# Designs tried in a protein design run: peptides against a protein of PDB entry 7AE7. Part 178

Target 1, 321 residues: chain A of PDB entry 7AE7
Amino acid sequence: KVYKDLREFLEVLEQEGQLIRVKEEVNPEPDIAAAGRAAANLGKNQPAVFFEKIKGYKYSVVTNVHGSWQNHALMLGLDKNTSTKDQFYELNRRWDKFPVPPNVVKREAAPCKENVIDKDINLFEILPLYRINEQDGGFYISKASVVTADPEYPDDFNKLNVGTYRIQVKDRDRVGIQALAMHDIAVQLEKAEAENKPLPIAITIGNNPLVTFMASTPVGYNQNEYEFVGALQDGVPMDIVKSDLYDHLYVPAGSEVVLEGHIIPRVRTVEGPFGEFPGSYSGARLQCEVKIDRITHRTNPIFENLYLGIPWTEIDYLMAL

## One batch from the design tools (peptide; made by RFdiffusion4, then SolubleMPNN)

Design b2_p21_7_s2 (from b2_p21_7, 15 letters changed)
Fold by OpenDDE base, seed 3:
Structure b2_p21_7_s2 (fold): chain B 321 residues (1-321), chain A 21 residues (1-21)
Amino acid sequence: as target 1 above (321 residues)
Amino acid sequence: MEYDEVEELNKKRVEEAEKAF
C-alpha cells in the first residue's frame, strides 16, 4: 500500500483500529495534550488521535500518527502486526532502491493548491495552534517537513533538502526556526547570509507519512529525501509540485498546508523554551526568523502535530529505524 | 545500523527519558 497524502494514511489507521476520533468539541489546552497522554497509556498499540472540533478554531488536529510500531508497519504498507525486526529488514530492502525520482505534477493536480492566502496572513486562521507542553514558551509546529535549496546551486535537485526542525509561532505571519549546524539547512542558510540574502523556504504540514519519516531521517547533502520516499514506497514515485513563490522549491503535492516564505537574513530573535522530551526543556535561544509570504492549503486542512507524551514518543519511532 | 544497534539505541533513549521524570 502506498499513500498519496496524510488523509489516505489516516483512513487506513482508522480501518485498522489505530486511530481514535474525538468528535466532541475540545479545548486546545489542555485537552489535546491530555488526550495524547491518555492514548499513550493504552500500551504498545498507541493510536493516532484525531480531534474533529477545537474550540476557537475552524479546522482539525491529528497527533501521534507515527506513535506506534503498528502505525509504523502500516506506514510501510505492511500488516500492522509485522514485527519490528521484519519492518527493519523491509525498510533496508527498500532503501537499496534509492534513488526513485518523484513525479512533478501540474499545479491544478496538486491538492495543496486548492486554496491560496497571499494577503492578511494569519497562521491562527489556518492552524489550530496550542501549547504542546505546559511550560512551552509559545505555540510550536513540530512535525513540518521544511523544504530549502542550496542558494549557490538552486537547480540541483540533489541538494534540495527536506528536514524537520523546531518551529515556534512568533506572530500571525512569522515563525522562529531552529537550524542547527549539523543540519543541511544550516549550510544553505550560511551561504545566503554570507551575501545578506533571504533563504527561500517552504514549511509543509500534514504530509504522507513517509515524507515525514524521511524529513526526520538524516541523509547526505547531495541526496534528495523525495527520492528516498520513492524507494520506501517500494519503487513507486511520490508526487511533488512546484512552490508558488519559487521555481526551485518543490513541495509534496498532497500537503495539507504549505507555508511559503523566507528566512530573514542576519536576524535572530528569542525562541523557546520547548519541551522536546517529557521533563526536559531546551532553553530559550536566539534563532532564525521566517516571514510567511504565501499560504496554500487543502480545503478543511488537517494540522498534524507531534505528540510528546510518555516514551515511546513519535520522535522515538521516527528515529527508531 | 544493525538491528541490535537500533534496539540498544532505542533502549537508551527510553532510559534517558524515564530519568527526566
Scores: peptide ipSAE 0.011, ipTM 0.370, DockQ to the pose 0.019
Fold by OpenDDE base, seed 2:
Structure b2_p21_7_s2 (fold): chain B 321 residues (1-321), chain A 21 residues (1-21)
Amino acid sequence: as target 1 above (321 residues)
Amino acid sequence: MEYDEVEELNKKRVEEAEKAF
């Protein structure tokens, strides 16, 4: 089984008994985090949790999408009871198929392009934002696949980076991004900032689960994460589409939300604190700031966000393979 | 929390983090 988007994966999770649907209206705090904790307490077969209604917001939230070995097996299109050993074996077998180049689809064929916001941008109108941890210094987007390119080689598709970064919402149209020196985005940003130029960026939310997996998996600077997604799909190419603002940035065609913008050159603002692990907070730091210039989104976009409530968090599963 | 309460909470938390840095 191959998935085009998050929605196809959530449908399979629900069919397999690996998704809980919360139909009652919840408060964004504390109910989302509390329900995630309750789901994690169900044992080893932790389901995703889909919240249909969040008080004060128009759209839905899903958490813990990658939060179990069963969900990982299903992500690979395997039986949900496939052993961790057999999942690793299959992952390695498919990894050797790299590169599998993606299909570039037309704009009109890309679900992420169904709606456009290019003025009066307000992230709170599109994303049902909440604090993941009680002591977080703000609202975080913790499961985005962030697309950037090498500003010296913008047309080199092998240098197109798709990574996962800590993103704090700073204003209606601004986010802080943690670009550590070990991340490929930091190399690209350094080149842009040397010339005092903005770095083009697309922050994609609610993707094909293998895109999210690969964005969380370190690869070589000259390797494209989308070509690994095709390998992990057992040689089936994934679908990508050009960003609206940048001809050299490609986003997953099925993304629920795409935030297009730029990293402001040579600006640093306070970001954090954030609870990276249960009971562990990273201190505040000076981090990069992104201006959001355009949003594209699916109709009734699903905000996929990370669950961090208990040991064996969703990040532990994303990093365990 | 209502929409405006959520926006104000985020803003306040960012301002608190900026003062703590």
Scores: peptide ipSAE 0.006, ipTM 0.351, DockQ to the pose 0.709
Fold by OpenDDE base, seed 4:
Structure b2_p21_7_s2 (fold): chain B 321 residues (1-321), chain A 21 residues (1-21)
Amino acid sequence: as target 1 above (321 residues)
Amino acid sequence: MEYDEVEELNKKRVEEAEKAF
């Protein structure tokens, strides 16, 4: 089984008994985090948790999408009871198919382009934002696949980076991003900042689960994560589309939400604290700031966000292979 | 939390974090 988008994966999770649907209205805090903790307490068979109604918001939230070995097996299109060993062997077998180049689809064929917001940007209108941990210094987008390119080689598709970074919401149209020196985005940002230029960025939310997996998997600077997604789809190309603002940025065609903007050059603002580990907060840091200039989204977009809680967390499963 | 309350909460959290530096 190959998935075009998050929705096809959530449908399979629900059919396989790996998704809990919460139909009653919940409070953003503490109910989302509390339900995630309750799902984690189910042991090795942890389901995704889908919240249909969030008080004060228009749209839905899903958490813990990658939060179990069953969900990971289903992501690979395997039987949910496939052993971790057999999942690892299958992952490695498919990895050797790299590169599998993506299909570039037309704008009108991309579900992420169904709706556009190009003025009066307000992240709270499109994303049901909440604190993941009780003492977080703000609202986080913790499961986005962030697209950037090399500003010196914008036409080199092999230098297009799709990564997962910690993103704190700062304002209606601003987010902080943690670009660590070990990440490919930091190399690209350094080049942009040397010239005092903005770095173009697309923050994509609610993707094909293999896009999210590859965005969390370190690859070489001259290797494109989308070409690995095609490999992990057993040789089936994924669909990508050009961003609206930038000819050189490509986003997953099926993304629920795409935040297009730029990293502001040579600006650093306070980000954090964030509860990265149970009972442990990262200190507040000076981090990069992104201005959001355009949003594209699917109709009734699903906000996929990371579950963080008592180990094993969702991130532990995303990084376990 | 209502919509405007959520936005105001985030703003306060940002302001609190900025005062820590």
Scores: peptide ipSAE 0.007, ipTM 0.454, DockQ to the pose 0.664
Fold by OpenDDE base, seed 1:
Structure b2_p21_7_s2 (fold): chain B 321 residues (1-321), chain A 21 residues (1-21)
Amino acid sequence: as target 1 above (321 residues)
Amino acid sequence: MEYDEVEELNKKRVEEAEKAF
């Protein structure tokens, strides 16, 4: 099976008994993180956890979407009981189909364009933000697929990067982003900052599960993650749409939320700490700052965020294949 | 722990998991 969006995947997870719905109103803290930990304690077959109602917020949160081998098998459109070995074999078989170019859809056909916010931007009105860990220095967006391009080659689609980065909310319309030197975004940012120019960025939240998987998977600088998504879809192209602000940035057509903006050149602000693992925090550091200039979102957007807790978190499964 | 140390720890966990299967 191929998934157009997060919602189609969540439907399959629910049908397969790999999603728990929490219908009662929860507190953002500590209930979301506590329920994630409780789900992780259910053993190797960890379900996704969908929170329908969050006190003080309008929209929902889902966590632990990639948090088990069963969920990973279902992501590949396999039987949930497919062995890790057979999942790896199938992933490798599909990887050889690269490149599978995406379909560029019209703006009117893209669910991520259903709603627009271009003034009075407030991330807290769109995303039910919470501290993932009790000691986190702020609210994190930890499972976004971040789209950037080479500022010297903006029209080179092969240099379009879709990556996963640690993102701390700094203000209503600002986020800190951790661009590590090993990431393609850091190379692109260095080029922009050399000219004292903003780096255009689209932070996409709540994608089809293979976009999230490929955004966490290292690829070559001249390889497009969307072309690997098509390969992992067994040769079915994924749907992308042009960003609203930038002609050279393309986002998944089915994204729940798209934050369009720019990395502010030559600015570094304090970010962190963040609890990457239980009892392990990355310290506070100076990181890049993104100004959010436009939001597009689906009606009733789902905030997909990473579950961090007991070993074998979603990160472990996203990196395991 | 540094973020790079976290990524490296995750990578090692993955490698250990792959060896266990």
Scores: peptide ipSAE 0.000, ipTM 0.275, DockQ to the pose 0.022; fails the geometry check

Design b2_p21_7_s3 (from b2_p21_7, 15 letters changed)
Fold by OpenDDE base, seed 2:
Structure b2_p21_7_s3 (fold): chain B 321 residues (1-321), chain A 21 residues (1-21)
Amino acid sequence: as target 1 above (321 residues)
Amino acid sequence: MEYDEVEKENARRVKEAEEAF
């Protein structure tokens, strides 16, 4: 089975008994993190947790979408009881199908374009933000697929990068982003900053689960993560759409929320601390700042965010394949 | 790259950004 978006995957998780739906209103803190920990305590078959109602917010949250081997099997469109060994075998078999170029869909066919915000941007109106860890220095967006291009070769689709980065909310329309030297985004940012130019960026939230998986998987600088998504879909192309602000950036057509903007050149602001692992906090550091210039989103967008709890964490599953 | 090389490169980039202000 191939999934077009997060919603189709969540429907399958629910049908397979791999999603818990919390229908009662919860407090953003501590209830989201507490319910995630409770789900992690259900044993090896950890479900996703979908929160329908968050106090003080309009929209829903889902966590722990990748948080089990059963969820990974389902992501690959396999039986949920497929062994880890057989999942790895199938993943490797599909990996050899690279490249599978994505389909570029029209704007009117892309669910991520259903709504637009281009004025008075406030991330808190779109995302039910919460502290993931009690000692976090702010609100984090920890499961976004971030799209950037090489500013020297903006039309080279093979250099289009889709990565997962630590993103702290800084203001209503600003986020900090951790662009480490090992990340492809750091190469692209260095080129933009050399010329004192903004780096175009699209931060995509709530994607096809294979997009989120590939954004968390290191690939070559001249390899496009969307072409691997098509390979992992057993040769079925994924659907992408052109960004609204940039002709050379493409986002998943099914994204729940797309934050379009730019990395401000040569600006660094304090970011952190963040609990990267249970009981382990990275210190505060100077990091890049993104200005959000436009939001597109699905009607009733689902905020997919990372579950950080007791091991195994959702990161452990995303990095274990 | 060893972790120490990545940290040194990040520290260099932060310093260059601070010197650009």
Scores: peptide ipSAE 0.009, ipTM 0.381, DockQ to the pose 0.027
Fold by OpenDDE base, seed 4:
Structure b2_p21_7_s3 (fold): chain B 321 residues (1-321), chain A 21 residues (1-21)
Amino acid sequence: as target 1 above (321 residues)
Amino acid sequence: MEYDEVEKENARRVKEAEEAF
C-alpha cells in the first residue's frame, strides 16, 4: 500500500485498529498529552490518537502516528504484525531503489493548495497549538517536514533538503527553528547569512508518513529525501508541488498545512525550554527565527504533532532504523 | 519590545487554555 497523504494513512490505521478516535471535546492541555500517555500505556501496540474536537480551536489534532512497530509496518504498506526484522529487511531492499524522482503536480491538483492565507496570518487559527510537556516554554511544532534549498544552487533539486527540526511558536506569524550545525539546513543558512539574505523556507505539517520518516532520517547533502520516499514506496513516485512564494521550493502535494516564509538573516532569539526526554528539558538557546509570509492548507486541516511524554516516545520509532 | 508582547500573548493563551480546564 502507498499513501498519497496523512489522511489515507490514518484511514488504514483506523481500519487496522491502530487509531483511537476521541470524539468528545478535549482541552488542549493537559488532555492531548494525557491521552497520548494513556495510549502509550497500552503496551507495544500503541495506536495513533485522533482528537476530533479541541476546545478553543476549529481543527483536529493527531498524535502518535509513528508511535509503534505496527504503525511503522503499516507505513511501509506491510502487515501490522510484520516483525521488526522483516520491516528492516524490506526497508533496506527498498532503499537500494534510490533514486525514485517525485512527480511534480500542478497547483490545482495539490490538496495542500485548497486554501490560502496571505494576510493577517495567525498560526493559532490554523493549528490547535498546545504544550506537549507541562513545563515547555511554549507551543512546539515537533513533527514538521521543513523544506529548504541551497541559495547558491537553488535549481539543483539534489540539494533540496527536507528535514525535521524543533520549532517553537513565537508569534501569530513567527516561529523559532533549531538549525544544528550537523543538519543540511545549517549549511544552507550559513550561505544565506554570509550575504545577509533571508533563507526561503517551507514548513510542512501532516504529510505522507514516509515523508515524515525520511525528514527524520539523515541523508547526504546531494541526496533528495523525496527520491528516497519514492524508493521506500517500492518505486512509486511521491507527488510534490511548487511552493507559492518560491520557484525552487517543492512541498508534498498532500500536506495538511504549509507555512511558507523565510529565516531572518543574522537574527537569533531565545528558544526553549523543551521536554525532549521524559523529565529532561533541553535548556533555552539562541535559535533562528522564521517569518511566515503565506499559509496554504487543506480544508479542515489535521495538525499532526509528535507525542512526547513516557519511555517509548514516537521519536524512538522514527529513529530506531 | 516585540519579544515581550509575544511572551505575553503565549502566556495569555497558555493561561486561557489552563483556565479552560
Scores: peptide ipSAE 0.006, ipTM 0.323, DockQ to the pose 0.096; fails the geometry check
Fold by OpenDDE base, seed 3:
Structure b2_p21_7_s3 (fold): chain B 321 residues (1-321), chain A 21 residues (1-21)
Amino acid sequence: as target 1 above (321 residues)
Amino acid sequence: MEYDEVEKENARRVKEAEEAF
C-alpha cells in the first residue's frame, strides 16, 4: 500500500483501529496535550488522535500519527501486526532501491495548491496553534518537513534538502527555526548569509507519512529525501510540485499546508523554551527567523503536530527504524 | 547493520540528541 498524502494514511489508520476521532469540541489547551497523554497510556497500540473541532479555530488537528509500531507497519503498507524486526528488514530491503526519482506534477494537479493566501497572512487562521507543553515559550510547529536548496547549486536536485526542525511561531507571518550546524539547512543558510541573501524556504505540514519519516532521517547532503520516499514506497515514485515563489523548491503535492517564505539573513531572535521531552526543556536561544510570504493549503487543512508523551515520543519511533 | 546494532545506534542517537538540546 502506498499513500499519496496524510489523508489516505489517516483513513487506513482509522480502518485498522489505530486512530481515535474526537468529535466533541475541545479547548486547544490543555485538552489536546491531555488527550495525547491519555492515548499514550493505552500501551503498545498507541493510536493517532484526530481532533475534529477546536474552540476558537476553524480546522482540525491530528497528533501521534507515527506514535506506534502498528502505525509504522501501516506506513510501510504492511500488516499492523508485523514485528519491529520484520519492519526493519523490509525497510532495509526497500532502502536499496534508492534512488527512485519523484514525479513532478502540474500545479493544477497538486492538492496543496487548492487555496492561496498571499496577503494579510495570519498563521492562526490556518493552523490551530496551541502550547504542546505547559512551560513552552510559545506555539510550535513540530512535525513540518522543511524544504531548502543549496543557493550555490539551486538546480541540483540532489542538494534539495527536506528536514524536520523545531519551529516556534513568532508572529502572524513569522516563525523561528532551529538550524543546528549538523543539519543540511545550516550549510545552505551559511552560504546565503555569506552573501547577505535570504534563504528561500518552504515549510510543509501534513504530509505523506514516509515524507515525514525521511525528513526525520539523516541522509547525505547530496541525497534527496524524495528519492528515498520512492524507495520506501517499494519503487513507486512520490508526487512533488514546484513551489509558487521559487522555481528550484519542490514540495509534496499532497501537503495539507505549505508556508513559503525566506530566512532573514543575519537576523537572530530569541526562540524557546520548548519541552522536547516530557519534563525536559531546551532553553531559550538565538535562532533564525523566517518571514512567511505565501501560504498554499488544501481545503479544510489538517494540522499534523508532534506528540511528546511518555513512554515513547513520535521522535523515538521515527528514529527507531 | 544487524538489528541489535541499529537499536544500539538509535539509542546512541537519541542520547546525543538529548545532549545536543
Scores: peptide ipSAE 0.006, ipTM 0.359, DockQ to the pose 0.020
Fold by OpenDDE base, seed 1:
Formats: sequence, structure tokens, C-alpha cells
Structure b2_p21_7_s3 (fold): chain B 321 residues (1-321), chain A 21 residues (1-21)
Amino acid sequence: as target 1 above (321 residues)
Amino acid sequence: MEYDEVEKENARRVKEAEEAF
């Protein structure tokens, strides 16, 4: 099976008994993290946890979407009981189909374009933000697929990067982003900052599960993650749409939320600490700052965020294949 | 602010944040 969006995947997870719905109103803290820990304690077959109602927020949160081998098998459109060995075999078989170019859809056909916010931007009105760990220095967006391009070659689609980065919310319209030197975004940012120019960015939240997987998988600087998504879809192209602000940035057509903006050149702000693993916090560091200039979102957007409450986190499953 | 002043102020803020945790 191929998934166009997060919603089609969540439907399959629910049908397969790999999603728990929390229908009662929860507090953003500590209830989301506590329920994630409780779900993780159910053993190796950890379900996704969908919070329908969060006190003080309008929209829902889902966590632990990739948080088990069963969910990972279902992401590949396999039987949920497919062995890790057979999942790896199938992943490698599909990887050899690269490149599979994406379909560019019209704006009117893209669910991520259903709603627009271009004034009075407030991330807290769109995303049910919470501290993932009790000692986190703020609210994190930890499962976004971040789209950037080479500022020297903006029209080179092979240099379009879709990566996963730690993102701390700083203000209503500002986020910090961790761009490590090993990330393609850091190379692109260095080029923009050399000219004292903003780096265009689209932060996409709540994607089809293979976009999230590929955004977490290192590829070559001249390789496009969307062309690997098509390969992992067994040769079915994924759907992308042009960003609203930038002609050279393309986002998943089915994204729940798209934050369009720019990295402010030569600005660094304090980011962290963040609990990447239980009992392991990365210290506070200077990181890049993004200004959000436009939001597009689906009606009733789902905030997909990582669960980090125990060993064998979603990151471990996203990186294990 | 010149780039060097922003870096110094940011480095101060990082140190204060590291000392607070």
C-alpha cells in the first residue's frame, strides 16, 4: 500500500491495532509524555498514540507513529508481522528503484493548501506545543521534514534537501533550528550567510510516513529525498506542491502543516537543552533562527511529534533500516 | 550590532543557560 498523507497511514495503523485514541481532554503536560511512556511500556508492539483533545489547544497531536517494527512494516505497506530482516530486504529492493521523480500537483489539488495564515502568525494557535521531556528548555517540533535548496543552484531539483532537524519554538513566529555541520542544510546556510542573505525554508509537519523516514535518512547532496520516497513506494511517485513563497521549494502535497519562512542570516540564539534520550540532554547551544512568514495547513491539522520517553524511540526505528 | 557583538552576547546567553541547568 502507498500512503498520500499521514491520515491514510493513521487509518491503517488504527485498522491494524497499532493506534490508540485518547478521546478525553488531556493536559499538554505531563499527560502527552506520560501516555507516550505508558504506550511504550506495552512491549515491542508499540502503538501510535493519538490525542484528540488537548487543553488550551484547538487541534490534535499524534506521537509514536514510527515507534515500532509493526508500524515500520505497515509504512512499507507490508504485513505488520513482517520480520526486520524481510523489511530490510524489501527496503533494499525498493532502494534500487531510485530515482522515482515526484508528481508536481497544482496548488488547488494540495491538501496542505486548504488554509493560509499570512498575518498575525502564532504557532501556538496551529500546533498543540508541549515539552516532550520535563527538563526541555522549551517546546520542540521534533519530527518535521525541513525543505531547503542550494542558494547558488536554486533551480537544481537534485540539490533540494528534505531533512529532519531539532526545532525549538522561540516565539509566535520564530523557531530555532539545529543545523549541524554534517547536514546538507548547514552547507546551504553557509552559502547564504556568506552573501548575508536569508535562506528560504519550508518546515513541513505531519507527512506521509516515507517522507518522514527519508528526511531522517542521509542521502547524497545531489540526491533528492522525494525521488527516494517514490523508490520506497515501489516505484509510485509521491505528490509534491510548490511552496507559496518560493518558486524553488517544493513541499509534500499532503502535509498537515507547512511553515514557510527564512533562516535569518548571521543570527544565532540560545537553543536547548533537549532530552534526545532518557537521561541524556544535549546542552544549550547557539543555533540558527527561522522567521515564519506564512503558514499553510490542512483543516483540523494533526501535529505529529516524536516520542522520546524510553530507549528504542521513534528515532531508533527511523535510523535502524 | 556588528556580527562580533551579536556573537559575544549570544555566547554570554549560552553560558548563562548552561549554568542554569
Scores: peptide ipSAE 0.000, ipTM 0.267, DockQ to the pose 0.048

